# Peptides against a protein of PDB entry 2MBZ: the designs that were tried, part 11

Target 1, 143 residues: chain A of PDB entry 2MBZ
Amino acid sequence: GINLTPEEKFEVFGDFDPDQYEEEVRERWGNTDAYRQSKEKTASYTKEDWQRIQDEADELTRRFVALMDAGEPADSEGAMDAAEDHRQGIARNHYDCGYEMHTCLGEMYVSDERFTRNIDAAKPGLAAYMRDAILANAVRHTP

## One batch from the design tools (peptide; made by RFdiffusion4, then SolubleMPNN)

Design b1_p9_6_s2 (from b1_p9_6, 4 letters changed)
Fold by OpenDDE base, seed 4:
Structure b1_p9_6_s2 (fold): chain B 143 residues (1-143), chain A 9 residues (1-9)
Amino acid sequence: as target 1 above (143 residues)
Amino acid sequence: SLSMISYFV
């Protein structure tokens, strides 16, 4: 798992406890390539690595919220660029994330109520906005 | 903010 002390985990993740989801993730995705890649990549991560990843996630969240607050449509260049950065971040830090995989993630954000509640904690409707932006970004990058 | 769970698929 995440090789951090309880104190370090709190410093990086705060009230979010990734260990709470470890069993469920393994049960649902343990036989997928994405799961294996993620376990392999993250096994060597330091506290600084995890902090960077969390900072990137926080920044992306703020970016999407700002786009929504500004009234930018989910298929705007700004929203699609944010979706692309989201995809690239997953690819760098966790597992190969092509546009099809990214689209599947987006659909999960709105179809699984737990994901919707988690994401919309930042702003109501954020999950749906992200899904739409992810889809639009995938479409523009698919020949 | 986005949580690590958002990447789990």
Scores: peptide ipSAE 0.312, ipTM 0.882, DockQ to the pose 0.460
Fold by OpenDDE base, seed 1:
Structure b1_p9_6_s2 (fold): chain B 143 residues (1-143), chain A 9 residues (1-9)
Amino acid sequence: as target 1 above (143 residues)
Amino acid sequence: SLSMISYFV
């Protein structure tokens, strides 16, 4: 779990409450290596660590939005590079994230309306754009 | 946040 006070959690995550998903995440893949790795890595995270992770996520979001605004296709080098950075960020901060795992996440972004709504808050269609970029990046790295 | 949605698959 996230070892922060309610105030610290609000400062870092704002209106998003990660605790509300704890049981669902555990039910879905609590017996996987990914879940174990995440628990082990994040157990030592400080508020500053979580803030850095949030800042990285925000920067990536802005990067995808900028690509969309520029009219870059989701399978452009720019979009695929952003997707790769997303995958590497997950691997660095949470759990080993291969391309298959990453594409599963991308699919969830468009199939689970909760995540679609959360992501598209930054820009309508962002979830679909990210999914397509993630898929394209996976394809180019696993021909 | 992309960081937290990354906890799901």
Scores: peptide ipSAE 0.309, ipTM 0.887, DockQ to the pose 0.460
Fold by OpenDDE base, seed 5:
Structure b1_p9_6_s2 (fold): chain B 143 residues (1-143), chain A 9 residues (1-9)
Amino acid sequence: as target 1 above (143 residues)
Amino acid sequence: SLSMISYFV
């Protein structure tokens, strides 16, 4: 799990508790390479590492919201670039994330209401926007 | 905002 004190977890994640989903994650992903890679990578992460990851996520959220507010389509270069950065961030910090895996995650954002509510807390429709951007980014990188 | 839960694993 995340090797942080309760205080550190609150400082980094606020009201979000990653450990709340540990059992479900194990049930769904426990036999996958992604799960193994994530556990191996994150085992050595410090508070500063987790804070960096959270900061990257916050920045990406603001970026998507700004695109939506500007009326940019989810398949615009700006939105697709944001989706690509999201994919690369997952690959760098957690597990190998190809375009197929990324599209699966995007679909989960709109099919699992828990994820939808969590993401749309920043802006209504953000989950769907991200899913569409993720899909568009995958398409443009797949001949 | 996005969080590590969006990675699911």
Scores: peptide ipSAE 0.318, ipTM 0.885, DockQ to the pose 0.527
Fold by OpenDDE base, seed 3:
Structure b1_p9_6_s2 (fold): chain B 143 residues (1-143), chain A 9 residues (1-9)
Amino acid sequence: as target 1 above (143 residues)
Amino acid sequence: SLSMISYFV
């Protein structure tokens, strides 16, 4: 788990409380390879590691928002490259993330209202834009 | 923005 004090968790994650979802995540994913890999990788993470991961997420969010503001299609090279970086970031920090898994995550962003609300806090429609970019990136890598 | 929990359900 995340071995940070309540204060440290607030500093890194802000209004998001990962403890609210710990039991649900374990119940739904506890027997998967992804869950095992994530636990193994994150077991040694420090506050600085978690902050870096959050910074990467924030940067990716800003990148997608900028693409939307510029009117770039979700299947543009820029949007698909951002989706690819997202996939690679998951693989580096958490678990092996193939294109099928990535597509499933994208669908979750628009089907689970909790994630939709969280993501769209940055910009309305961002979750749908990310889902579309993730799908487009997967398609171009699996012709 | 995204969080680590976004990589699980």
Scores: peptide ipSAE 0.298, ipTM 0.877, DockQ to the pose 0.436

Design b1_p9_6_s3 (from b1_p9_6, 5 letters changed)
Fold by OpenDDE base, seed 5:
Structure b1_p9_6_s3 (fold): chain B 143 residues (1-143), chain A 9 residues (1-9)
Amino acid sequence: as target 1 above (143 residues)
Amino acid sequence: SLSLLSYFL
């Protein structure tokens, strides 16, 4: 799991506990390259690393919300760029994330209510907006 | 906001 004290975890993630899902994730993805890569990369992460990752996620969330509030389509350049940054962030911090993998993640955001509820906490419909932006970004990079 | 959970398949 994440090598942080309970206090550090609370400071970075608040009420969210990533370790709560460790068993389920291992059962579903324990034999995948993504799981292996994530475990290997995050094993050395400090509190500051996790805080950076959380800050990046928060910034991306605000960016998507701002796009939605502005009425920008999910397939706009702004939304697709945000999706691309999301993909690249996953690749840097966790595991190789190609466009197909990213599309699968986006679809999960709308098909699994746990993800939908978590994401839409920032703004109703955000999960669907992100899914659409992720798909559009994948399409424009896969002619 | 987005969470670490969103990175898991």
Scores: peptide ipSAE 0.331, ipTM 0.883, DockQ to the pose 0.454
Fold by OpenDDE base, seed 4:
Structure b1_p9_6_s3 (fold): chain B 143 residues (1-143), chain A 9 residues (1-9)
Amino acid sequence: as target 1 above (143 residues)
Amino acid sequence: SLSLLSYFL
């Protein structure tokens, strides 16, 4: 699990409480390789590790928002590159994330209202934009 | 912003 004090958790995650979703995540994904990999990798993470991961997520969010504000299509080079960085970040920090897995995540962002609301808090339509960018990136990398 | 919820599987 996340081996941080309550104070550290608040410092890193702020208003987001990962413990709130622990049971649901286990119920939905507890028997998958991705879940096992994530639990194994994150078990050794320090506060600095979690802060880095959060910073990377924030940076990626800002990057996608900037692309949307600039009017860049979701299948633009910039948007697809951002999606690729997203995929690679998941692979490094959490679990093996191939392009098929990534597209599944993208679809979840728009099909699960909780994800949509959470993501769109940064900018309305961000979840859909990310889904489209993720799909486009997967297509260009799939022979 | 992208919360870690988007990663937690």
Scores: peptide ipSAE 0.324, ipTM 0.878, DockQ to the pose 0.543
Fold by OpenDDE base, seed 3:
Structure b1_p9_6_s3 (fold): chain B 143 residues (1-143), chain A 9 residues (1-9)
Amino acid sequence: as target 1 above (143 residues)
Amino acid sequence: SLSLLSYFL
């Protein structure tokens, strides 16, 4: 698990409480390779590591919001590149994330209201925009 | 912003 004090967790994750979902995630994914890889990689993560991961997520969020504000289509090169960086970030920090897995994550962002609400806190429609960019990026890499 | 939960289905 995340080896941080309650105070450290608040500093890094803010209002998001990962402990709230730990049991559900384990019940749903505990027997998958992705879950195993994530546990193995994150076992040694420090507070600074988790902060970097959160910073990367914040940066990506700002990047997508900027694209939306500029009116860039979700299938633009800029949006697809942001989606690719998202995929690579997952692979680097958590588990192997191919284009199929990435597409599944994108669909979850719009089909599970908990994820939609969390993501759209930055900008209404962000989850849908990300899903579309993720799909477009997957398509261009599987012609 | 994206959360840690976003990496799990």
Scores: peptide ipSAE 0.310, ipTM 0.876, DockQ to the pose 0.452
Fold by OpenDDE base, seed 1:
Structure b1_p9_6_s3 (fold): chain B 143 residues (1-143), chain A 9 residues (1-9)
Amino acid sequence: as target 1 above (143 residues)
Amino acid sequence: SLSLLSYFL
């Protein structure tokens, strides 16, 4: 899993402990290429790598929130570009993430209350906004 | 905020 000390994990992820979900993730993804790729890639990650990943996630969150605050629709170029960056970030850091996979993730954000609660902590409705942007981005890239 | 959880599960 994540090869960090408890202190390092706290510094990067705060109260969120990814290891709490290890078994559930394995049950859902254990026999997929995505899971294998993620395990292989992240095995060598340092604290600095994980911090960079968290920083990217925080930046993306702020970007979506700013779009919502500005009243930009989820199918705007700005929102779709943010969704594309999200997809590319997953591909770069974790596993190959095509548009179908990305839309599945987006749907999970609104169908699993744990994800909705976690994401909407930044702004109510963010999960739904992201889902819609992810879907719109997928559509424009796979017409 | 997005978390590692949002990439799996």
Scores: peptide ipSAE 0.319, ipTM 0.879, DockQ to the pose 0.470

Design b1_p9_6_s4 (from b1_p9_6, 4 letters changed)
Fold by OpenDDE base, seed 4:
Structure b1_p9_6_s4 (fold): chain B 143 residues (1-143), chain A 9 residues (1-9)
Amino acid sequence: as target 1 above (143 residues)
Amino acid sequence: SLSLLSYFV
């Protein structure tokens, strides 16, 4: 799992406890390539690595919220670029994330109520906005 | 903000 002390985990993730979901994630996705890749990559991560990943996630969240607040459509270049950065971040830090995989993630954000509630904690409708941006970004990058 | 959970599919 995440090789951090309880204090370090709190410093990086705050109220979010990834250990709460470890068993469920393993039960649902333990036999997938994505799961294996993620476990392999993250096994060597330091506290600084996890902090960077959390910072990137926070920044991306703020970026999407700002786009929504500005009234930018989800298929705008700004929103699609944010979606692309999201995809690239997953690819670098966790597992190979092509556009099809990314689209599947986006659909999950709106079809699984727990994901919707988690994401919309930042702003109501954020999950749907992200899904639409992810889809638009995938379309523009698919020949 | 986005959580690690959002990456698992």
Scores: peptide ipSAE 0.356, ipTM 0.896, DockQ to the pose 0.438
Fold by OpenDDE base, seed 3:
Structure b1_p9_6_s4 (fold): chain B 143 residues (1-143), chain A 9 residues (1-9)
Amino acid sequence: as target 1 above (143 residues)
Amino acid sequence: SLSLLSYFV
């Protein structure tokens, strides 16, 4: 798990409390390879590691928002590249993330209201935009 | 922004 003090967790994750979802995540994912890989990788993570991961997420959020503000289609090269970076970031920090898995995550962002609300806090429609970019990126890599 | 939960359900 995340071996940080409550204060450290607040500093890194802010309003998001991962402890609220720990049991649900374990119940839903505990028997998967992704869960095992994530636990193995993150077991040694420090506060600085978690901060880096959050910084990457923040940067990606800003990148997608900028694309939306510029009117770039979700299937543009820029949006698909951002989606690819998102996929690679998951693979680097958490678990192997193929294009099928990535597409499933994208669909979850728009089908589970908790995720939609969390993501769209940055910009209304961001979750849908990300889902579309993720799908487009998967399609271009699996013709 | 994206959170850790975004990588799991």
Scores: peptide ipSAE 0.341, ipTM 0.891, DockQ to the pose 0.449
Fold by OpenDDE base, seed 1:
Structure b1_p9_6_s4 (fold): chain B 143 residues (1-143), chain A 9 residues (1-9)
Amino acid sequence: as target 1 above (143 residues)
Amino acid sequence: SLSLLSYFV
């Protein structure tokens, strides 16, 4: 789990409570290498580490929103590069994230309304845009 | 915005 006080968690994640989803995540991922890797990596994370992770997520969100506002297609180099950075960020901070895993995450963003709602809070249609960019990036790296 | 939840399927 996340070794932060309730106050620290609020400072980093705001209204989002990761502990709320602990059981569901364990049920879905508990027997996977990804889950094990995430537990091992994050066990030593400090508040500053989690803040950095959140900052990276916020920056990526802004980047995708800017691409959408500029009218860039989801399969543009800019959008695919943002998707690649997303994948690499997951790999660096949480678990090995190949292109197949990444596309599964992208599909979840549009198929699970909880994720769609949370992501689209930044901009309507962002989840779908990210999914399409993730897929395009995966295709270009696995011809 | 993306959150920790977005990293789990």
Scores: peptide ipSAE 0.358, ipTM 0.898, DockQ to the pose 0.433
Fold by OpenDDE base, seed 5:
Structure b1_p9_6_s4 (fold): chain B 143 residues (1-143), chain A 9 residues (1-9)
Amino acid sequence: as target 1 above (143 residues)
Amino acid sequence: SLSLLSYFV
């Protein structure tokens, strides 16, 4: 798991507790390469690493919200670029994330209400916007 | 905002 004290976890993640979902994640992903890669990469992560990851996620969230507020379509270059950065961030920090995997994640954001509620806490409809941007980004990178 | 949970299906 995440090798942080309860205090450090609260400082980085706030009210979100990643360990709360450890069992479900293991049940869903335990036999996948993504799970293995994530465990191997994150095993050496420091508090500063986790804070960086959270900061990147917060920045990406603000970026998508700003795009929505500006009325930019989810298939705009700005939205697709944000989706690409999201994909690359997952690949860099957690596990290999191709466009197919990314679209699967995007679909989960709108099909699993827990994820929808979590994401839409920043702005209603954000999960759907992200899903659409992820899909558009995948399409533009697929001949 | 996005959370670590969002990285798993």
Scores: peptide ipSAE 0.360, ipTM 0.897, DockQ to the pose 0.432

Design b1_p9_7_s1 (from b1_p9_7, 4 letters changed)
Fold by OpenDDE base, seed 5:
Structure b1_p9_7_s1 (fold): chain B 143 residues (1-143), chain A 9 residues (1-9)
Amino acid sequence: as target 1 above (143 residues)
Amino acid sequence: SLGMLAYFV
C-alpha cells in the first residue's frame, strides 16, 4: 500500500511498520468507505507526504503531552482544539472523519491494548486523555 | 506518538 522503499519507511516511521497491520485492516474494514478513501488518497503519496503526516502527528502528540503536563482538563479549550486538529488531519490525509467517527476512534484508543500501548509510549494516560478530548470536542460541535 | 495506526477505523 505504501509506495516507499524499506529504507524510506524506516526514515519516516522508524520502529513502526504500517504494513504489519495491512492484513488486519483489510479483514476488518476492507468493505468500508473509510478504507476505500484511505487507499485512494494514499496511493499517490510520496515520501515527503508521509513525512509531513508523521510530523503533524508528532506535533499533536507533543501538544497533548504539554497540555497534560500543564494540568489542563481534557475538556479544556486547548485539548478540544487539539482533538479538532486531529480530526481535520485525518479528514485531509486519509478519509472523511466526522465527529461520530472520531469518537469511535477515540474509544478504540483505550479499548485496544495495541493502540493504548503505542500512544501511551509518549506519556502514560495519553490515550485516555485523547479519548476524553475527542469526546468533548464532538459534544461542543453537536449542539 | 500518534502514527498512521492511530488513523485506523
Scores: peptide ipSAE 0.286, ipTM 0.869, DockQ to the pose 0.472
Fold by OpenDDE base, seed 4:
Structure b1_p9_7_s1 (fold): chain B 143 residues (1-143), chain A 9 residues (1-9)
Amino acid sequence: as target 1 above (143 residues)
Amino acid sequence: SLGMLAYFV
């Protein structure tokens, strides 16, 4: 698991406690390659690594919110590029994330109310915007 | 945070 003290976990993740979902994740995905890859990669992560990952996620969230505030369509180059950076971040930090996997994640953001609520805390409709951007990005990269 | 969403494949 995450090799951080409770205090370090609070400093990095704040109100979001990944440990609360450990059992569910294991039950649903424990036999998948993605789960295995994530466990293997993150096993060596330091507090600084987790902080970097959190900072990247926060920056990407702000980027999507800025796109929405600017009125950029979810299938704009800006939105699709943000979706691509999201995909690459997952691939770099956690597990191989192809475009099909990414679209599945995007669909989960709007179909699982827990994710929708957590994402839309930054801006109402953000989950749907991200899903649409993820899909558009996948389409343009799958000739 | 989008980073922790990666746990939910």
Scores: peptide ipSAE 0.268, ipTM 0.875, DockQ to the pose 0.487
Fold by OpenDDE base, seed 3:
Structure b1_p9_7_s1 (fold): chain B 143 residues (1-143), chain A 9 residues (1-9)
Amino acid sequence: as target 1 above (143 residues)
Amino acid sequence: SLGMLAYFV
Protein backbone atom coordinates (compact mmCIF):
# COMPACT_ATOMS: atom_id res chain seq x y z
CA GLY B 1 0.00 0.00 0.00
CA ILE B 2 0.85 3.68 0.18
CA ASN B 3 3.69 4.20 2.64
CA LEU B 4 2.16 6.98 4.72
CA THR B 5 0.90 7.18 8.28
CA PRO B 6 -2.86 7.27 8.80
CA GLU B 7 -2.60 10.97 9.61
CA GLU B 8 -0.58 11.70 6.47
CA LYS B 9 -3.07 9.78 4.35
CA PHE B 10 -5.90 11.84 5.78
CA GLU B 11 -4.02 15.07 5.14
CA VAL B 12 -3.40 14.19 1.49
CA PHE B 13 -6.51 12.25 0.49
CA GLY B 14 -9.11 13.48 2.96
CA ASP B 15 -12.32 11.49 2.87
CA PHE B 16 -11.04 9.30 0.04
CA ASP B 17 -9.48 6.16 1.48
CA PRO B 18 -7.39 4.34 -1.13
CA ASP B 19 -6.93 1.37 1.21
CA GLN B 20 -10.61 0.52 0.81
CA TYR B 21 -9.98 -0.36 -2.83
CA GLU B 22 -6.57 -2.02 -2.67
CA GLU B 23 -7.88 -5.58 -2.72
CA GLU B 24 -10.31 -4.87 -5.55
CA VAL B 25 -7.60 -3.17 -7.60
CA ARG B 26 -5.26 -6.12 -7.15
CA GLU B 27 -8.00 -8.55 -8.11
CA ARG B 28 -8.95 -6.62 -11.25
CA TRP B 29 -5.59 -5.31 -12.43
CA GLY B 30 -2.87 -7.20 -10.57
CA ASN B 31 -1.65 -9.01 -13.69
CA THR B 32 -1.45 -5.93 -15.95
CA ASP B 33 1.58 -3.91 -16.97
CA ALA B 34 -0.14 -0.75 -15.75
CA TYR B 35 -0.44 -2.16 -12.25
CA ARG B 36 3.20 -3.23 -12.21
CA GLN B 37 4.43 0.14 -13.47
CA SER B 38 2.32 2.01 -10.94
CA LYS B 39 3.62 -0.05 -8.04
CA GLU B 40 7.21 0.43 -9.17
CA LYS B 41 6.90 4.20 -9.61
CA THR B 42 4.90 4.96 -6.49
CA ALA B 43 6.98 2.77 -4.18
CA SER B 44 9.40 5.65 -3.61
CA TYR B 45 6.82 8.43 -3.36
CA THR B 46 6.85 10.64 -0.29
CA LYS B 47 3.97 12.54 1.25
CA GLU B 48 5.16 15.52 -0.77
CA ASP B 49 4.94 13.51 -3.98
CA TRP B 50 1.39 12.39 -3.25
CA GLN B 51 0.40 15.94 -2.37
CA ARG B 52 1.83 17.17 -5.68
CA ILE B 53 -0.23 14.58 -7.53
CA GLN B 54 -3.38 15.71 -5.72
CA ASP B 55 -2.59 19.35 -6.46
CA GLU B 56 -2.16 18.57 -10.15
CA ALA B 57 -5.49 16.77 -10.17
CA ASP B 58 -7.22 19.66 -8.41
CA GLU B 59 -5.82 22.13 -10.90
CA LEU B 60 -7.01 20.00 -13.79
CA THR B 61 -10.46 19.77 -12.21
CA ARG B 62 -10.65 23.55 -11.91
CA ARG B 63 -9.56 23.87 -15.52
CA PHE B 64 -12.32 21.59 -16.78
CA VAL B 65 -14.92 23.32 -14.62
CA ALA B 66 -13.84 26.68 -16.03
CA LEU B 67 -14.21 25.35 -19.57
CA MET B 68 -17.70 24.08 -18.80
CA ASP B 69 -18.70 27.37 -17.19
CA ALA B 70 -17.45 29.24 -20.26
CA GLY B 71 -19.60 27.04 -22.48
CA GLU B 72 -16.65 25.55 -24.34
CA PRO B 73 -17.51 22.29 -26.12
CA ALA B 74 -15.81 19.15 -24.85
CA ASP B 75 -14.24 18.79 -28.30
CA SER B 76 -12.78 22.30 -28.25
CA GLU B 77 -9.03 22.70 -28.39
CA GLY B 78 -9.05 23.91 -24.81
CA ALA B 79 -10.90 20.86 -23.54
CA MET B 80 -8.83 18.45 -25.63
CA ASP B 81 -5.61 20.06 -24.37
CA ALA B 82 -6.79 19.58 -20.80
CA ALA B 83 -7.49 15.94 -21.59
CA GLU B 84 -4.02 15.59 -23.08
CA ASP B 85 -2.46 17.03 -19.93
CA HIS B 86 -4.45 14.51 -17.92
CA ARG B 87 -3.10 11.66 -20.05
CA GLN B 88 0.46 12.91 -19.72
CA GLY B 89 0.09 13.28 -15.97
CA ILE B 90 -0.94 9.65 -15.67
CA ALA B 91 2.06 8.66 -17.78
CA ARG B 92 4.50 10.62 -15.59
CA ASN B 93 3.12 9.57 -12.23
CA HIS B 94 1.72 6.07 -12.69
CA TYR B 95 1.95 4.09 -15.93
CA ASP B 96 2.18 4.35 -19.70
CA CYS B 97 -1.14 5.75 -20.83
CA GLY B 98 -1.87 5.65 -24.54
CA TYR B 99 -4.94 7.12 -26.15
CA GLU B 100 -6.84 3.83 -26.11
CA MET B 101 -6.17 3.38 -22.41
CA HIS B 102 -7.20 6.97 -21.80
CA THR B 103 -10.54 6.45 -23.56
CA CYS B 104 -11.12 3.40 -21.38
CA LEU B 105 -10.53 5.54 -18.31
CA GLY B 106 -12.96 8.15 -19.60
CA GLU B 107 -15.63 5.52 -20.09
CA MET B 108 -15.04 4.23 -16.57
CA TYR B 109 -15.65 7.75 -15.21
CA VAL B 110 -19.25 7.59 -16.45
CA SER B 111 -19.95 3.86 -16.07
CA ASP B 112 -18.66 3.32 -12.52
CA GLU B 113 -20.95 5.25 -10.20
CA ARG B 114 -18.20 5.58 -7.60
CA PHE B 115 -16.02 7.54 -10.00
CA THR B 116 -18.96 9.54 -11.33
CA ARG B 117 -20.01 10.58 -7.85
CA ASN B 118 -16.51 11.56 -6.80
CA ILE B 119 -15.80 13.56 -9.97
CA ASP B 120 -19.19 15.27 -10.16
CA ALA B 121 -18.73 16.52 -6.62
CA ALA B 122 -16.85 19.42 -8.25
CA LYS B 123 -19.57 20.06 -10.83
CA PRO B 124 -22.54 18.00 -12.07
CA GLY B 125 -21.74 16.51 -15.44
CA LEU B 126 -17.97 16.89 -15.09
CA ALA B 127 -17.31 13.17 -15.54
CA ALA B 128 -19.26 13.13 -18.80
CA TYR B 129 -17.51 16.29 -19.99
CA MET B 130 -14.11 14.77 -19.24
CA ARG B 131 -15.05 11.54 -21.01
CA ASP B 132 -16.07 13.49 -24.10
CA ALA B 133 -12.90 15.59 -24.05
CA ILE B 134 -10.75 12.48 -23.61
CA LEU B 135 -12.45 10.83 -26.56
CA ALA B 136 -12.09 13.92 -28.75
CA ASN B 137 -8.41 14.21 -27.87
CA ALA B 138 -7.84 10.56 -28.73
CA VAL B 139 -9.64 10.97 -32.07
CA ARG B 140 -7.58 13.98 -33.14
CA HIS B 141 -4.39 12.01 -32.42
CA THR B 142 -5.60 8.90 -34.24
CA PRO B 143 -6.55 9.98 -37.79
CA SER A 1 -9.60 14.56 -6.84
CA LEU A 2 -8.37 12.80 -9.97
CA GLY A 3 -4.96 12.16 -8.43
CA MET A 4 -5.58 8.62 -7.25
CA LEU A 5 -7.97 7.55 -10.01
CA ALA A 6 -5.11 6.18 -12.11
CA TYR A 7 -4.19 3.84 -9.26
CA PHE A 8 -7.49 2.03 -9.65
CA VAL A 9 -7.16 1.04 -13.31
Scores: peptide ipSAE 0.285, ipTM 0.880, DockQ to the pose 0.557
Fold by OpenDDE base, seed 1:
Structure b1_p9_7_s1 (fold): chain B 143 residues (1-143), chain A 9 residues (1-9)
Amino acid sequence: as target 1 above (143 residues)
Amino acid sequence: SLGMLAYFV
């Protein structure tokens, strides 16, 4: 789990409680390299580290929202670059995230209502937009 | 947050 006090967790994550999903994540991914890598990396994270991760995620969210507001296609250079930054952020902070893994995440964003709801809280349709951008970015890097 | 989505591959 995340090595923060309940107060620190609230300060960083707000209404989102990652501990609520710990059992499900372990059941689904506990035997994967991704899970192992994430557990090893995050074990040393401080409150400031988690806050940085949240700030990076918020910035990325704003980028995608701005792209949507501007009417940029999900397969535009801007959208694909944002998707690439998302992939690299996961790799830096949690686990190795190749393009196949990234596309799987994108599909989950639109197929799991919990993720769709959480993402679309920023802007309706954001999850679908991100999924499409992730796919486009994967295609351009794996022709 | 998008950051926490990394838990759920």
Scores: peptide ipSAE 0.270, ipTM 0.872, DockQ to the pose 0.500

Design b1_p9_7_s2 (from b1_p9_7, 6 letters changed)
Fold by OpenDDE base, seed 2:
Structure b1_p9_7_s2 (fold): chain B 143 residues (1-143), chain A 9 residues (1-9)
Amino acid sequence: as target 1 above (143 residues)
Amino acid sequence: MLGLLSAFV
């Protein structure tokens, strides 16, 4: 689990409690390389590390919302660049995230209602927009 | 919140 006190967890994640999902995540993904890599990386994370990760996620969310508000298509360079930054952020913080994996994550954002609700809390349709941007970014980087 | 969602594949 995340090595933070309850107070620190609240400061970083607010009402989101990642520990509530630990068992399900282990059950579903415990045998994957992604899970192993994430556990290995995050084992050493401090409160400051988690806060940085959260700040990066918040910034990316704002960036996607701004693109949507500007009417930029999800396959625009701006949206695809934001998707690429998202992919790279996952790779830095959690696990190796290739374009195929990233596309799978994007699809999960729209197929799993829990993810959809969490993402769309920032803006309705954001999950679908991200999925489409992720897919477009993957396509442009696939030889 | 994108946050930890990516960690929970």
Scores: peptide ipSAE 0.141, ipTM 0.820, DockQ to the pose 0.560; fails the geometry check
Fold by OpenDDE base, seed 1:
Structure b1_p9_7_s2 (fold): chain B 143 residues (1-143), chain A 9 residues (1-9)
Amino acid sequence: as target 1 above (143 residues)
Amino acid sequence: MLGLLSAFV
């Protein structure tokens, strides 16, 4: 779990409590390398580390929203670059995230209503836009 | 949110 006090968790994540999903995550992913890597990496994370991760996620969200507002296609260079930064961010902070894994995450964002609601809180349709950008980015990087 | 969402796949 996240090694923060309840107060620190609230300061970083606000109303989102990741511990509420721990059991489900363990049930779905507990036997995967991704889960193991995430547990190992995050075990040493400080409040500052978690805040950095949150800041990176917020910045990425703003980038995608700005692209959508500008009418840029999800397969534009800008959208695909944002998707690539998302993939790399996951790799740095949590677990090895190849293009196939990233595509699977993108599909989950639109197939699991909980993810869709959380993402679309920033802008309606953001989850679908991200999924499409993730897919386009994966395609352009596949030989 | 995207950061934590990516961890809780």
Scores: peptide ipSAE 0.138, ipTM 0.822, DockQ to the pose 0.500
Fold by OpenDDE base, seed 3:
Structure b1_p9_7_s2 (fold): chain B 143 residues (1-143), chain A 9 residues (1-9)
Amino acid sequence: as target 1 above (143 residues)
Amino acid sequence: MLGLLSAFV
């Protein structure tokens, strides 16, 4: 699991408790390369590393929300660039994330209500907007 | 949120 004290976990993740999902994640993905890579990378992460990852996620969320508020379509250059940054962030911090994998993640964001609820807490429809931007970004990189 | 959720794929 995440090697932080309960206090540190609360400081970084707030009301989100990653430990509640650890067993389910292991059950679903424990035999995948993505899970292995994530465990290997995150094993050395400090509180500061986790905070950085959260800050990056928050910045990306704000960026997508701003695009939505501006009325930019999900296949705009701005939205596709935000999706690309999301893909690259996953690759740096967790596991190899190609365009196919990223597309699968986007579909999960709208098909799993838990993901949808958590993402849409920032803005209703954000998960769908992200999914569409992820798809558009994948398409432009796989002509 | 998004960063940690992506790790749980």
Scores: peptide ipSAE 0.140, ipTM 0.824, DockQ to the pose 0.518; fails the geometry check
Fold by OpenDDE base, seed 4:
Structure b1_p9_7_s2 (fold): chain B 143 residues (1-143), chain A 9 residues (1-9)
Amino acid sequence: as target 1 above (143 residues)
Amino acid sequence: MLGLLSAFV
């Protein structure tokens, strides 16, 4: 699990409680390379590391919202670049995230209502926009 | 928001 005190967890994640999902994540992904890599990488993370990851996620959320507000299509260069940065962020912080994996994540964002609700808290339709941007980014990088 | 969601896939 995340090696932070309850106070530190609240400071970094606020109302989001990652511990609520630990059992489900283990049940779904416990036998995957992604799960193993994530556990290995995050085992050494400090509060500062988690705060950085949260800040990066918040910045990316704001970036996608700004693109939507500007009326930029999900297959625009700006939206695809944001999707690429998302993919690379996952790769740096958690596990190897190829384009296929990334598209699977995007589909989950719209197919699992819990993810949809959490993402769309920033802006209605954000999950769908991200899914479409992720897919477009994957397509442009596929030979 | 996006960061931890990706970890819980």
Scores: peptide ipSAE 0.137, ipTM 0.822, DockQ to the pose 0.524; fails the geometry check

